# Peptides against a protein of PDB entry 5T59, part 136

Target 1, 112 residues: chain A of PDB entry 5T59
Amino acid sequence: TTPTMQSTSLLTEHLGYPPISLVDDIINAVNEIMYKCTNAMEKYLMQRNIIGKKDFSDEIKIGTAKLESLLENSVDKNFDKLELYVLRNILSIPSDLLEENRFRLLHHEKLV
Target 2, 90 residues: chain B of PDB entry 5T59
Amino acid sequence: EHIRFQRLVQVCNKALEESIRKLQSWEKIHECFPNYGQTREGIENLTVCQQQVIKLWSNLSRVEFDAIFHERSIEEKLNQLDDLINKARS

## One batch from the design tools (peptide; made by RFdiffusion4, then SolubleMPNN)

Design b2_p23_7_s2 (from b2_p23_7, 9 letters changed)
Fold by OpenDDE base, seed 2:
Structure b2_p23_7_s2 (fold): chain B 112 residues (1-112), chain C 90 residues (1-90), chain A 23 residues (1-23)
Amino acid sequence: as target 1 above (112 residues)
Amino acid sequence: as target 2 above (90 residues)
Amino acid sequence: SELEEISKEILKRVEELEKKFNL
């Protein structure tokens, strides 16, 4: 379904927060995790940058940056899909229940 | 009866799994370190690094997402939403 | 209103995502 003023109002009241707040929390969390992972990877390898008297620091930096980019792109795509799905199918109210009589029912149930 | 929270968990897991898939490819990792990965020690280090980062990804995701779900009381709220919708249709 | 703005923001994000995925 497509979000509306009615559904947003009802969901916000029900949740105690806007539906997008949950999505934002999820996205912010995964982004933080992503950079923690890439940072950990770089640090681990940089501590092991010398092999056979050769310094691979530059290669490690470039390589980890490439992996970070790959992960960023994947996270962006997959969590955009997640956001769309959540907003349309999870944090949503069926249209048949957004009619005036049904709207009152949902509101009434919350108050009682 | 209660489906929304289950779906939320499923799509979160799917997004996390799909996101980390590229790092699970040894070939892709090795390609990023072509010379480093030509050494025995380099291969060993990359192998451990790959394993660690995947575990870190999984562990952090579990902890952080569970925390979010708890703080937002989303399971309860979605279950209630399911119940309200079902009740309205009955 | 605040809720109106929130609703508009949600709709905007949904539309942007739909465009991104050619939906």
Scores: peptide ipSAE 0.716, ipTM 0.954, DockQ to the pose 0.743; fails the geometry check
Fold by OpenDDE base, seed 3:
Structure b2_p23_7_s2 (fold): chain B 112 residues (1-112), chain C 90 residues (1-90), chain A 23 residues (1-23)
Amino acid sequence: as target 1 above (112 residues)
Amino acid sequence: as target 2 above (90 residues)
Amino acid sequence: SELEEISKEILKRVEELEKKFNL
């Protein structure tokens, strides 16, 4: 289903927060995790940058940056799909409930 | 009867799994370190690094997502939503 | 209103994502 003013209002009332807030939390979390992972990878390899009297620091920095970019692109794509799915199919109200008489049901349940 | 929270968990897991897939490819990792990966020690270091980062990804995502779900009471709220919808259709 | 702005933002995000995935 497609989000509407009606569904947003009802969901916000039900959840106690806007539906998009959950999605934003998830996306922000995975982004933070992503950079923690790439940072850890870089730090680990930079501590092991010299092999056989050869310094691989530059290659490590470039390589980890490339991996970070790959991960960023994948995270972006997959969590965009997640966002779309959540907003359309999970945090949604069926159209048959988006009627005047059905709005009362959700409101009534809250008050009782 | 309760399906929305289960679906949320499923799509989160899928997104996490698909996102980390590139780092699970040894070939992709090795390509980023063409000379470093030609050394024995380099290969060993990259192998450990790959394992550690995947583990870190899995552990952090589990902890952080569970925290989000708890703070937002999303399981309860989605179950209630399912119940309301089912009740309205009965 | 705040809810109106939130709704608009959600719709905008959905539309942008649908466009991105050619849906």
Scores: peptide ipSAE 0.715, ipTM 0.954, DockQ to the pose 0.756
Fold by OpenDDE base, seed 1:
Formats: C-alpha cells, sequence, structure tokens
Structure b2_p23_7_s2 (fold): chain B 112 residues (1-112), chain C 90 residues (1-90), chain A 23 residues (1-23)
C-alpha cells in the first residue's frame, strides 16, 4: 500500500502523531545505540592497548573504525528496509477502507 | 485478529539481528585487529569485547525500543487499527 | 497544510527507499 494524503491524515489522527515519527524514533534510537556500542568497544580496547611492550592504539583505532563502518552500513540497509515495510504495510490503511463510509468510520470512532 | 503490532516487533527484531550479524563474526572482528589478535591477551580482550558489545546492543535495543513503543502507544493503536479494519470488512 | 506536507514527505521517503532497493 502506498501512503496517500487520506491515509496519512487518518493515521495521524488515529496515532496522534505522523506515522514517520515512529520510524524516526526507531532509527534515531538504533543510531544512538550503534554509536554507544562502537564507543564502548573502542574505550574497552583502548584501555587495553598495551600488550607486553607494544602499543596497539593505532591498530585499535583503525580496527574499531572499520567495525563502526560495517555496523553503520548494516544498520542503514536493514532499517531502511524496516522503514519501507512499516510505512507500506504496518502504518497503512487498506484501499477499501478509504471509501467514504469507511473513512467516516475511522473518524467517527475517535469521536465516540 | 491483531497482526500489525506483532509484525512491527518482528521486523524490528529482524533489523536488529541482521544489523549486528557482522559483529557476531569472530573472523570479521579478528580481521580488524590483525596484530592485536595475534597475541593471547589480545584475543582474550577481543573476545570479551565482542561479547560485551553484542550484549550491550541487545539490551539497549530492548530497552529503547520498548520505551518507544510505550511512549507512542503503538501496540494499542495498531490493535485498534486492526479492529477498525476488521470491523469495516465485516 | 501540515498534513499535506507530512504526506508528501512520507511519499518521498517511500519513493527514495524503493529506488534504493530497486523496487
Amino acid sequence: as target 1 above (112 residues)
Amino acid sequence: as target 2 above (90 residues)
Amino acid sequence: SELEEISKEILKRVEELEKKFNL
């Protein structure tokens, strides 16, 4: 199902917020979590950067950056898929409900 | 009867699981630290680090996503939406 | 209207995502 002005209006009214707000919350959350994870990883390893007489700080920084990039790419792809799915299939109204009588039903339900 | 919220949870979990998959690969982790990972102590540190990050990812995701769902009342709203749809089709 | 703009934004994002995934 493709979002329309009508469906957006109904969903926004029903939810009390635009459908994309939920998606944005999810995406923002996972991004925050992602960087918390990568930051934790770097900090943990940087606290253990010296083994024997060798300092691995540079390698750790490069390595954690690579892992961060891998995670970023994966998060980007997977949550883009999520966004698309949610907007098309979850936060959507079937076309048959967008008829006048059914449209009123959704609106009327809020009022009753 | 109620399917939308279940699907939302499912796709969220799927996205989270797929996203962290790369970090679950020891080979990928080790490749990023080729010399560090050649030391016993380095391997130990990487092992713990990997485990901790995965746990952190899981725990934070659970807490944050549940909070979002609660704040947005999304389960209730989606259930209501399902009910409205079903009612309209009855 | 605000809702109109929101709707347009949603549609835009959907379209962009569809393009990204070659849908």
Scores: peptide ipSAE 0.715, ipTM 0.955, DockQ to the pose 0.744
Fold by OpenDDE base, seed 4:
Structure b2_p23_7_s2 (fold): chain B 112 residues (1-112), chain C 90 residues (1-90), chain A 23 residues (1-23)
Amino acid sequence: as target 1 above (112 residues)
Amino acid sequence: as target 2 above (90 residues)
Amino acid sequence: SELEEISKEILKRVEELEKKFNL
């Protein structure tokens, strides 16, 4: 279903916050986690940057950056899908219920 | 009867799983460290690193997402939403 | 109103995402 002002109003009232707030929390969290992961990877490898007489610091930095980019792209795609799905299918009210009678029932249940 | 929260968890897990999938590829990891990965120690380090980052991803995601769900009371809210919708249809 | 703006934002994001995925 497609979000409407009516559904948004009902959902916001029901949730106590806008539906997108949950999505934003999720997205922000995964982004934070993503960078924590890539940072941890870089730190781990940089602590092991010298093998024999060779210093692989530059390669490690470049490599971890590439992995970060790879992860960023994947996160972006998959969580965009998630956002769309959540907003359309989870945090949504079926259109057939967005009628006056049904609306009153939902509102009444909220108030009672 | 309660389906929305289950769906939320499912799609979150799916997104997380799909997102980390490429890092689960040893080939892709190795490609990023072509010379480093030519050494025995390098391979060992990369192997451990890969395993650790995947675990970190999983653990952090679980903790953070659970925290979000708790703070937003989303399970309760979605269950209530399901109930309200079902009641409205009855 | 605030709710109106929120609704608009949600719709905007949905539309943008649908466009992104060619839906």
Scores: peptide ipSAE 0.715, ipTM 0.954, DockQ to the pose 0.746

Design b2_p23_7_s3 (from b2_p23_7, 10 letters changed)
Fold by OpenDDE base, seed 2:
Structure b2_p23_7_s3 (fold): chain B 112 residues (1-112), chain C 90 residues (1-90), chain A 23 residues (1-23)
Amino acid sequence: as target 1 above (112 residues)
Amino acid sequence: as target 2 above (90 residues)
Amino acid sequence: SELEKTSQEILKRVEELEKKFNL
């Protein structure tokens, strides 16, 4: 279903926060986790940047940056899909219940 | 009867799993470090690094997402939403 | 109103995502 003023109102009242806030929390969290992971990877390898007498620091920096980019792209795509699904199918109210009489019922249940 | 929270968990797990898939590829990892990965020590370091980052991804996501779900009381709220919808249709 | 703004924001993001995925 497509979000509407009515559904947003009901969901916000029910949740105590706008539905989009949950999505934002999830997205912000995964982004933070993503950069923590890539940072950890870089730090681990940079502590092991010299093998024999060769310094691989530049290669490590470039390589970890490439991996970060790959992860960023994947996170972006997959969590965009997640956002769309959540907003359409999870944090949603069926259209048949948004009619006047049904709308009142849901509102009444909230008040009781 | 209660389906929304289950679906939320499922799609979150799917998104997390699909996102980290490329890092699970040894070939992809090695390609990013072509010369480093030609050394024995380099291979060992990359192997450990790959394993650690995947575990870190999994552990952090579990902890953080559970915290979000708890703070937002989303399981309870989604269960209630399911109940309200089902009740309205009965 | 704040509610209207929120509703429009959600709708906007949904539409943008639909466009992104050619839905």
Scores: peptide ipSAE 0.715, ipTM 0.955, DockQ to the pose 0.749; fails the geometry check
Fold by OpenDDE base, seed 5:
Structure b2_p23_7_s3 (fold): chain B 112 residues (1-112), chain C 90 residues (1-90), chain A 23 residues (1-23)
Amino acid sequence: as target 1 above (112 residues)
Amino acid sequence: as target 2 above (90 residues)
Amino acid sequence: SELEKTSQEILKRVEELEKKFNL
């Protein structure tokens, strides 16, 4: 279902906030988690950067950066799909409820 | 009867699982550390690191997403929405 | 209005995502 002004109005009224706010919360959260994970990985390995007489610090930094990029790309793709799905299929109002009669029902429930 | 919240949880879990898939690949991990991973100690460190980051991902996502859902009262709101839709169609 | 702006933003984001995934 494609969002409309009417559906957005009804959903915002029902939720108490715009539908995109939930999506933004989710996306912001996963981004924060992502960087916490990559940071933890780098720190863990940098604490173990010397093996024998060899210092692998440069390789570790480059390697963790590559992993971060891979994770970023994956997060971006998968949560874009999530956003689209949520906005079209979860936070949506069926067309039959957008009719005047059904609109009254929603108002009635709010007032009761 | 109530389906929207369940779907929300499902798609969130799916997105999280698919996102971490690359880090679950030992081959991908090893490729990023070609010389470090040629040492016994390096392999051990990478193995532990991989396990820990996956656990961290899982734990943090659970806590943070649950917090969001609670703060937004989304389960209740989506259940109510389902009820309204079902009532309108009955 | 704020509602109109929000509605348009949602629509824009949906359209952009659909374009991204070639839907």
Scores: peptide ipSAE 0.714, ipTM 0.954, DockQ to the pose 0.751
Fold by OpenDDE base, seed 3:
Structure b2_p23_7_s3 (fold): chain B 112 residues (1-112), chain C 90 residues (1-90), chain A 23 residues (1-23)
Amino acid sequence: as target 1 above (112 residues)
Amino acid sequence: as target 2 above (90 residues)
Amino acid sequence: SELEKTSQEILKRVEELEKKFNL
């Protein structure tokens, strides 16, 4: 389903926060994790940058940057799909409940 | 009867798994370090690095996502939403 | 209102994502 002001209002009241806040938390978390991972990778390899009297620091920096880019693109794509799915199918209210009588039901349940 | 939270967990796991798939490819890792990876020590270092980063990804995502779900009380809220929907349809 | 802004933001995000995935 497509989010509406009605569904957003009802969900916000039910959740205690806007539905988008959950999605933002998830996306922010994975982004933070992503950079922690790539940073750890770079640091690990940079501590092991010299092999056989050859310094591979430049190659390591370039290589880790490439991996970071690959991961960024993948995270972006997959979590965009996740966001869309969550907002349309999980944090959603069926159309049959978006009626006056159903609104009253949800409101009543809140007050009881 | 309660389905929304389970779906949330499933899609989160799927997104995490699909996202890290590129780093799980040894070929892609090696391609980023063409000369470094031609040395014995380089291969060893890359192997350990790959394993560690995947483990870090898995561990951090589990901890952080669980924390989010807890702080947002999302399981309870989604279960309640399922119940309300089912009740309205009965 | 803040609710209206939030609703519009959600809708905008959904529309952008649908466009991105050609849905």
Scores: peptide ipSAE 0.714, ipTM 0.954, DockQ to the pose 0.760
Fold by OpenDDE base, seed 4:
Structure b2_p23_7_s3 (fold): chain B 112 residues (1-112), chain C 90 residues (1-90), chain A 23 residues (1-23)
Amino acid sequence: as target 1 above (112 residues)
Amino acid sequence: as target 2 above (90 residues)
Amino acid sequence: SELEKTSQEILKRVEELEKKFNL
């Protein structure tokens, strides 16, 4: 289903917040987690940057950056899919129920 | 009867799993550290690092997403939404 | 109104995502 003014209104009232807020929370969280993970990787490897007498610091930094980019791309794609799915299929009200009688019922149930 | 929250959890898990999949590839990890990964110690370090980051990803996501769901009362709200919809259709 | 803005934002996001995935 596609979000409408009616569905957004009902959902916002029901949730106590706009549906998109939940999605934003999720996306913000995963982004934060993503960078925490890549940072942890870099830190871990940088503490182990010297093997023998060779310093791999530059390679570690570059490599970690590449992994970060790889993860960023994957997160972007997959959580875009998630956002779309959530907004269309989870945080949604079936269109057939957005009729006058059904709308009133949902609203009534909220008020009762 | 209650399906929306279950679906939310499922799609969240799927997104998380799909996102980290590339880091689960040893080949991709190794490609990022071509010289470092040619050393025994380097391989060992990368192996541990890979395992740790995957665990960190899993643990952080679990904690953070659970916190979000709790703060937003989303399970209760989605269950109520299911109930309302089902009642409207009855 | 805030509600209108929110609704439009949601719709915008959905449309952008649908476009991104060629839906």
Scores: peptide ipSAE 0.715, ipTM 0.955, DockQ to the pose 0.755

Design b2_p23_7_s4 (from b2_p23_7, 10 letters changed)
Fold by OpenDDE base, seed 4:
Structure b2_p23_7_s4 (fold): chain B 112 residues (1-112), chain C 90 residues (1-90), chain A 23 residues (1-23)
Amino acid sequence: as target 1 above (112 residues)
Amino acid sequence: as target 2 above (90 residues)
Amino acid sequence: SELEETSQKLLERVEELEKKFNL
């Protein structure tokens, strides 16, 4: 089911917020978590940057950055899929219910 | 009868699991630290780091997503939506 | 209105995602 102006309006009224707001919250959260994770990795390894007499600081920084990029790409793809799925299949109203009578029912239920 | 919230949780978990999958690969981790990972201590550190970051990912996502769902009252709202839809179709 | 704006934004995002995934 593809969102429409009608469905988004109804959902906004029902939810008390636009459907996209929930998705944005989720995406923002995972992005924040992602960077917290990579930062934690870097910090952990940088505290252990010297092995023997060799300093691996540069390699750690580069390596962590690579992992961050890898995670970024994966997060981007998977949460794009999530966003699409949520907006089409979860935060959605079946088209057959967007008729006049069904619309009134939904509106009525909201007001009652 | 209530399915939407369950699906939301499922797809969130799926996205989280798929996203972290590459970091679960030791080979990919090791590739990022080719010289560091050739040392015994380096391997040990990377192993612990990998485990910790995965746990951190899991814990943070659980806490944050639960908070979002709570703040948005999404379970209740989706259940209500299911009920409305079912009622309309009855 | 803000409702219209957010709705439009949603539709645009969906369209972009559908395009991205060739749907």
Scores: peptide ipSAE 0.646, ipTM 0.951, DockQ to the pose 0.872
Fold by OpenDDE base, seed 5:
Structure b2_p23_7_s4 (fold): chain B 112 residues (1-112), chain C 90 residues (1-90), chain A 23 residues (1-23)
Amino acid sequence: as target 1 above (112 residues)
Amino acid sequence: as target 2 above (90 residues)
Amino acid sequence: SELEETSQKLLERVEELEKKFNL
């Protein structure tokens, strides 16, 4: 179901916050987690950058950057799908509830 | 009866699982460190690193997402929404 | 209003995502 001004208003009233706020929280969280993970990986390997007499620091930095890019692209794609799904199928109101009579039901529940 | 919150959890888990899949590939990891990964010690380090980052991803996502859901009271709100919809259709 | 602004933002993001995924 495609969201409308009416549905978003009703959901905002019901939730106590705009539906998009939940999605933003989720996306912000995963982005933070993503960079924590890549940072941890780089730090771990940089602590082990010398093997024998060879310093692999440059290779480690480049390699971890590549992995970060791969993860970033994957996160972007998958959580864009998540956002669309949530907004259309989870945080949504069926058309029958957008009618005047059903709108009254929502108000009634709020008042009771 | 109550389906929306369950779906939310499912789609979140799916997104998290799909996102980390690239890092679960040893081949993808190794190709990023072509010379480092040619050494025994390098392979060992990469192996441990891969395992640790995947665990970190899983643990952090669980904690953070649960916190979000709690702070937003989303389970309760979605259950209420399901109830309203079901009531309207009955 | 704040509500209208957030609602409009939501609609725009949905539209953008639909375009991205060719829906």
Scores: peptide ipSAE 0.642, ipTM 0.951, DockQ to the pose 0.873
Fold by OpenDDE base, seed 2:
Structure b2_p23_7_s4 (fold): chain B 112 residues (1-112), chain C 90 residues (1-90), chain A 23 residues (1-23)
Amino acid sequence: as target 1 above (112 residues)
Amino acid sequence: as target 2 above (90 residues)
Amino acid sequence: SELEETSQKLLERVEELEKKFNL
């Protein structure tokens, strides 16, 4: 189902926070993790940048940047899918419960 | 009966697994370091690095996502939502 | 209101994502 102003309001009341906040937390977390991983990779390799008498620092920097870009693109795509799925199928209220008579049930349960 | 939280966990895991898949490819890793990877030591370093970053990805995501779910009480809230929906339909 | 703002933001993001995936 597609979110509406009504469903988002009800979910916000139920959750105690807007549904989008959970999604934002997830996305922010994975982005942070992503950069921690790429940073760790670069640091590890840069500490091992000299093999024999050759310095591979430039290649390491370029290579890790490429990997970061690949990971960024993949994260973007997959978590966009996740966001859409979560908002449409998990953090959602069936349309039959959004009718006026059923609207009261959610409010009633909260008040009781 | 309770399905929403299970689905949330599943789609999160799927997104994480699909996101890291390219880094799991040795070929992709090696392609980014063509000359470095031509040395014995380079191969060894890249191998360890690849393994470590994948483990780091897995461990950090587990810890951070669990923390988010806990802080947002999302399992409880989604279970309650399932119950409310089921009750309304009964 | 804040609720309306966040709700509108959510709707807009969903719309953008649907467009992105041609849904």
Scores: peptide ipSAE 0.641, ipTM 0.951, DockQ to the pose 0.871
Fold by OpenDDE base, seed 3:
Structure b2_p23_7_s4 (fold): chain B 112 residues (1-112), chain C 90 residues (1-90), chain A 23 residues (1-23)
Amino acid sequence: as target 1 above (112 residues)
Amino acid sequence: as target 2 above (90 residues)
Amino acid sequence: SELEETSQKLLERVEELEKKFNL
Protein backbone atom coordinates (compact mmCIF):
# COMPACT_ATOMS: atom_id res chain seq x y z
CA THR B 1 0.00 0.00 0.00
CA THR B 2 1.37 3.35 -1.05
CA PRO B 3 1.19 5.96 1.68
CA THR B 4 -1.00 9.02 1.21
CA MET B 5 -1.53 12.30 2.95
CA GLN B 6 -4.53 10.77 4.67
CA SER B 7 -2.76 7.69 5.91
CA THR B 8 0.26 9.69 7.02
CA SER B 9 -1.92 12.09 8.96
CA LEU B 10 -3.84 9.30 10.62
CA LEU B 11 -0.68 7.43 11.50
CA THR B 12 0.93 10.57 12.85
CA GLU B 13 -2.04 11.10 15.10
CA HIS B 14 -1.98 7.48 16.20
CA LEU B 15 1.77 7.24 16.75
CA GLY B 16 2.22 10.70 18.17
CA TYR B 17 4.93 11.30 15.58
CA PRO B 18 5.26 11.08 11.81
CA PRO B 19 5.92 7.58 10.46
CA ILE B 20 9.06 8.84 8.75
CA SER B 21 10.55 9.67 12.15
CA LEU B 22 10.81 6.01 13.07
CA VAL B 23 12.51 5.21 9.79
CA ASP B 24 14.89 8.11 10.24
CA ASP B 25 15.79 6.88 13.70
CA ILE B 26 16.58 3.43 12.34
CA ILE B 27 18.64 4.73 9.44
CA ASN B 28 20.53 7.20 11.58
CA ALA B 29 21.27 4.48 14.10
CA VAL B 30 22.64 2.01 11.57
CA ASN B 31 24.78 4.70 9.97
CA GLU B 32 26.25 5.60 13.32
CA ILE B 33 26.89 1.94 14.08
CA MET B 34 28.48 1.47 10.69
CA TYR B 35 31.04 4.19 11.22
CA LYS B 36 31.75 3.05 14.74
CA CYS B 37 32.53 -0.38 13.35
CA THR B 38 34.80 0.83 10.58
CA ASN B 39 36.55 3.24 12.90
CA ALA B 40 37.16 0.46 15.38
CA MET B 41 38.56 -1.72 12.63
CA GLU B 42 40.97 0.93 11.45
CA LYS B 43 42.15 1.75 14.93
CA TYR B 44 42.69 -1.89 15.81
CA LEU B 45 44.78 -2.55 12.73
CA MET B 46 46.70 0.71 12.96
CA GLN B 47 47.83 -0.35 16.41
CA ARG B 48 49.25 -3.40 14.68
CA ASN B 49 50.62 -1.75 11.59
CA ILE B 50 54.23 -2.91 11.81
CA ILE B 51 55.05 -6.53 11.00
CA GLY B 52 58.55 -7.78 10.34
CA LYS B 53 60.00 -4.30 10.29
CA LYS B 54 57.53 -3.31 7.57
CA ASP B 55 54.99 -0.53 8.09
CA PHE B 56 51.61 -1.41 6.61
CA SER B 57 49.89 1.81 7.65
CA ASP B 58 49.11 2.93 4.13
CA GLU B 59 47.72 -0.44 3.14
CA ILE B 60 45.61 -0.54 6.29
CA LYS B 61 44.15 2.89 5.64
CA ILE B 62 43.30 2.03 2.06
CA GLY B 63 41.95 -1.37 2.97
CA THR B 64 39.71 -0.13 5.75
CA ALA B 65 38.44 2.61 3.48
CA LYS B 66 37.50 -0.01 0.90
CA LEU B 67 35.68 -2.06 3.50
CA GLU B 68 33.88 1.04 4.69
CA SER B 69 32.72 1.72 1.16
CA LEU B 70 31.49 -1.83 0.76
CA LEU B 71 29.59 -1.62 4.01
CA GLU B 72 28.15 1.78 3.13
CA ASN B 73 26.84 0.47 -0.16
CA SER B 74 25.31 -2.58 1.46
CA VAL B 75 23.72 -0.58 4.26
CA ASP B 76 22.34 1.92 1.80
CA LYS B 77 20.74 -0.74 -0.37
CA ASN B 78 19.33 -2.92 2.37
CA PHE B 79 17.96 -0.14 4.50
CA ASP B 80 16.44 1.58 1.50
CA LYS B 81 14.55 -1.66 0.97
CA LEU B 82 13.65 -1.69 4.63
CA GLU B 83 12.40 1.87 4.51
CA LEU B 84 10.19 1.16 1.54
CA TYR B 85 8.82 -2.01 3.08
CA VAL B 86 8.09 -0.39 6.43
CA LEU B 87 6.35 2.60 4.91
CA ARG B 88 4.28 0.51 2.50
CA ASN B 89 3.46 -2.55 4.56
CA ILE B 90 3.95 -1.88 8.27
CA LEU B 91 3.28 1.78 8.87
CA SER B 92 0.30 1.72 6.55
CA ILE B 93 -3.47 1.81 6.65
CA PRO B 94 -5.48 -0.47 4.38
CA SER B 95 -7.56 1.26 1.76
CA ASP B 96 -10.79 0.00 3.27
CA LEU B 97 -9.99 2.04 6.37
CA LEU B 98 -9.33 5.17 4.37
CA GLU B 99 -13.03 5.98 4.19
CA GLU B 100 -15.10 8.52 6.03
CA ASN B 101 -16.81 5.99 8.26
CA ARG B 102 -13.50 4.37 9.16
CA PHE B 103 -11.87 7.71 9.83
CA ARG B 104 -14.55 8.34 12.37
CA LEU B 105 -13.83 5.02 14.00
CA LEU B 106 -10.17 5.84 14.44
CA HIS B 107 -11.01 9.28 15.73
CA HIS B 108 -13.57 7.85 18.13
CA GLU B 109 -11.13 5.31 19.48
CA LYS B 110 -8.64 8.06 20.12
CA LEU B 111 -11.10 10.15 22.09
CA VAL B 112 -12.46 7.30 24.18
CA GLU C 1 -3.51 -11.38 15.33
CA HIS C 2 -0.68 -8.92 16.01
CA ILE C 3 1.64 -9.12 13.04
CA ARG C 4 3.06 -5.69 12.24
CA PHE C 5 5.61 -5.42 15.02
CA GLN C 6 6.88 -8.92 14.36
CA ARG C 7 7.32 -8.01 10.72
CA LEU C 8 9.20 -4.87 11.70
CA VAL C 9 11.61 -6.87 13.81
CA GLN C 10 12.06 -9.41 11.05
CA VAL C 11 12.86 -6.91 8.34
CA CYS C 12 15.22 -5.02 10.62
CA ASN C 13 17.10 -8.20 11.41
CA LYS C 14 17.22 -9.13 7.75
CA ALA C 15 18.57 -5.74 6.75
CA LEU C 16 21.23 -5.92 9.44
CA GLU C 17 22.23 -9.44 8.47
CA GLU C 18 22.42 -8.66 4.78
CA SER C 19 24.38 -5.49 5.43
CA ILE C 20 27.13 -7.17 7.40
CA ARG C 21 27.45 -10.12 5.03
CA LYS C 22 30.32 -8.57 3.10
CA LEU C 23 32.38 -8.26 6.26
CA GLN C 24 31.66 -11.87 7.09
CA SER C 25 33.52 -12.92 3.96
CA TRP C 26 37.13 -13.69 4.77
CA GLU C 27 37.94 -13.45 1.10
CA LYS C 28 36.62 -9.91 0.93
CA ILE C 29 38.57 -8.93 4.02
CA HIS C 30 41.78 -10.47 2.76
CA GLU C 31 41.45 -8.81 -0.63
CA CYS C 32 41.55 -5.42 1.03
CA PHE C 33 44.86 -6.25 2.69
CA PRO C 34 46.79 -8.24 0.10
CA ASN C 35 50.28 -7.80 1.56
CA TYR C 36 49.35 -7.47 5.20
CA GLY C 37 47.35 -10.66 4.90
CA GLN C 38 50.32 -12.57 3.55
CA THR C 39 52.00 -12.43 6.94
CA ARG C 40 51.17 -14.74 9.80
CA GLU C 41 50.63 -11.89 12.21
CA GLY C 42 48.58 -10.02 9.65
CA ILE C 43 46.24 -12.95 9.19
CA GLU C 44 45.85 -13.27 12.93
CA ASN C 45 45.13 -9.58 13.34
CA LEU C 46 42.61 -9.57 10.50
CA THR C 47 40.88 -12.61 11.93
CA VAL C 48 40.45 -11.01 15.33
CA CYS C 49 39.46 -7.72 13.77
CA GLN C 50 36.80 -9.39 11.65
CA GLN C 51 35.34 -11.19 14.64
CA GLN C 52 35.33 -8.08 16.78
CA VAL C 53 33.68 -5.85 14.23
CA ILE C 54 30.93 -8.38 13.53
CA LYS C 55 30.31 -8.72 17.24
CA LEU C 56 30.28 -4.96 17.65
CA TRP C 57 27.82 -4.63 14.79
CA SER C 58 25.50 -7.19 16.33
CA ASN C 59 25.65 -5.80 19.84
CA LEU C 60 25.27 -2.15 18.94
CA SER C 61 22.41 -2.79 16.54
CA ARG C 62 20.51 -4.80 19.12
CA VAL C 63 20.89 -2.16 21.80
CA GLU C 64 20.17 0.81 19.57
CA PHE C 65 17.19 -0.69 17.76
CA ASP C 66 15.63 -1.86 21.00
CA ALA C 67 16.06 1.63 22.39
CA ILE C 68 14.39 3.15 19.35
CA PHE C 69 11.48 0.74 19.53
CA HIS C 70 11.03 1.47 23.20
CA GLU C 71 11.28 5.23 22.89
CA ARG C 72 8.77 5.21 20.04
CA SER C 73 6.50 2.69 21.78
CA ILE C 74 6.25 1.06 18.41
CA GLU C 75 5.18 -2.40 19.57
CA GLU C 76 2.21 -1.01 21.43
CA LYS C 77 1.29 1.34 18.63
CA LEU C 78 1.52 -1.35 15.97
CA ASN C 79 -0.50 -3.76 18.07
CA GLN C 80 -3.15 -1.10 18.47
CA LEU C 81 -3.10 -0.52 14.75
CA ASP C 82 -3.60 -4.23 14.13
CA ASP C 83 -6.50 -4.23 16.56
CA LEU C 84 -8.13 -1.25 14.92
CA ILE C 85 -7.83 -2.80 11.50
CA ASN C 86 -9.21 -6.12 12.67
CA LYS C 87 -12.07 -4.41 14.47
CA ALA C 88 -12.97 -2.42 11.40
CA ARG C 89 -13.07 -5.58 9.32
CA SER C 90 -15.20 -7.53 11.77
CA SER A 1 2.29 22.96 8.51
CA GLU A 2 4.76 20.57 10.06
CA LEU A 3 2.42 17.67 9.41
CA GLU A 4 2.11 18.58 5.78
CA GLU A 5 5.85 18.98 5.49
CA THR A 6 6.64 15.61 7.01
CA SER A 7 3.91 13.95 4.99
CA GLN A 8 5.25 15.43 1.80
CA LYS A 9 8.75 14.36 2.74
CA LEU A 10 7.54 10.82 3.29
CA LEU A 11 5.74 10.68 -0.04
CA GLU A 12 8.76 12.02 -1.86
CA ARG A 13 11.06 9.49 -0.25
CA VAL A 14 8.73 6.64 -1.13
CA GLU A 15 8.59 7.83 -4.69
CA GLU A 16 12.36 8.06 -4.87
CA LEU A 17 12.76 4.59 -3.44
CA GLU A 18 10.21 3.11 -5.81
CA LYS A 19 12.09 4.70 -8.67
CA LYS A 20 15.38 3.36 -7.36
CA PHE A 21 14.07 -0.18 -7.22
CA ASN A 22 12.08 0.15 -10.44
CA LEU A 23 8.73 -0.35 -8.75
Scores: peptide ipSAE 0.644, ipTM 0.951, DockQ to the pose 0.874

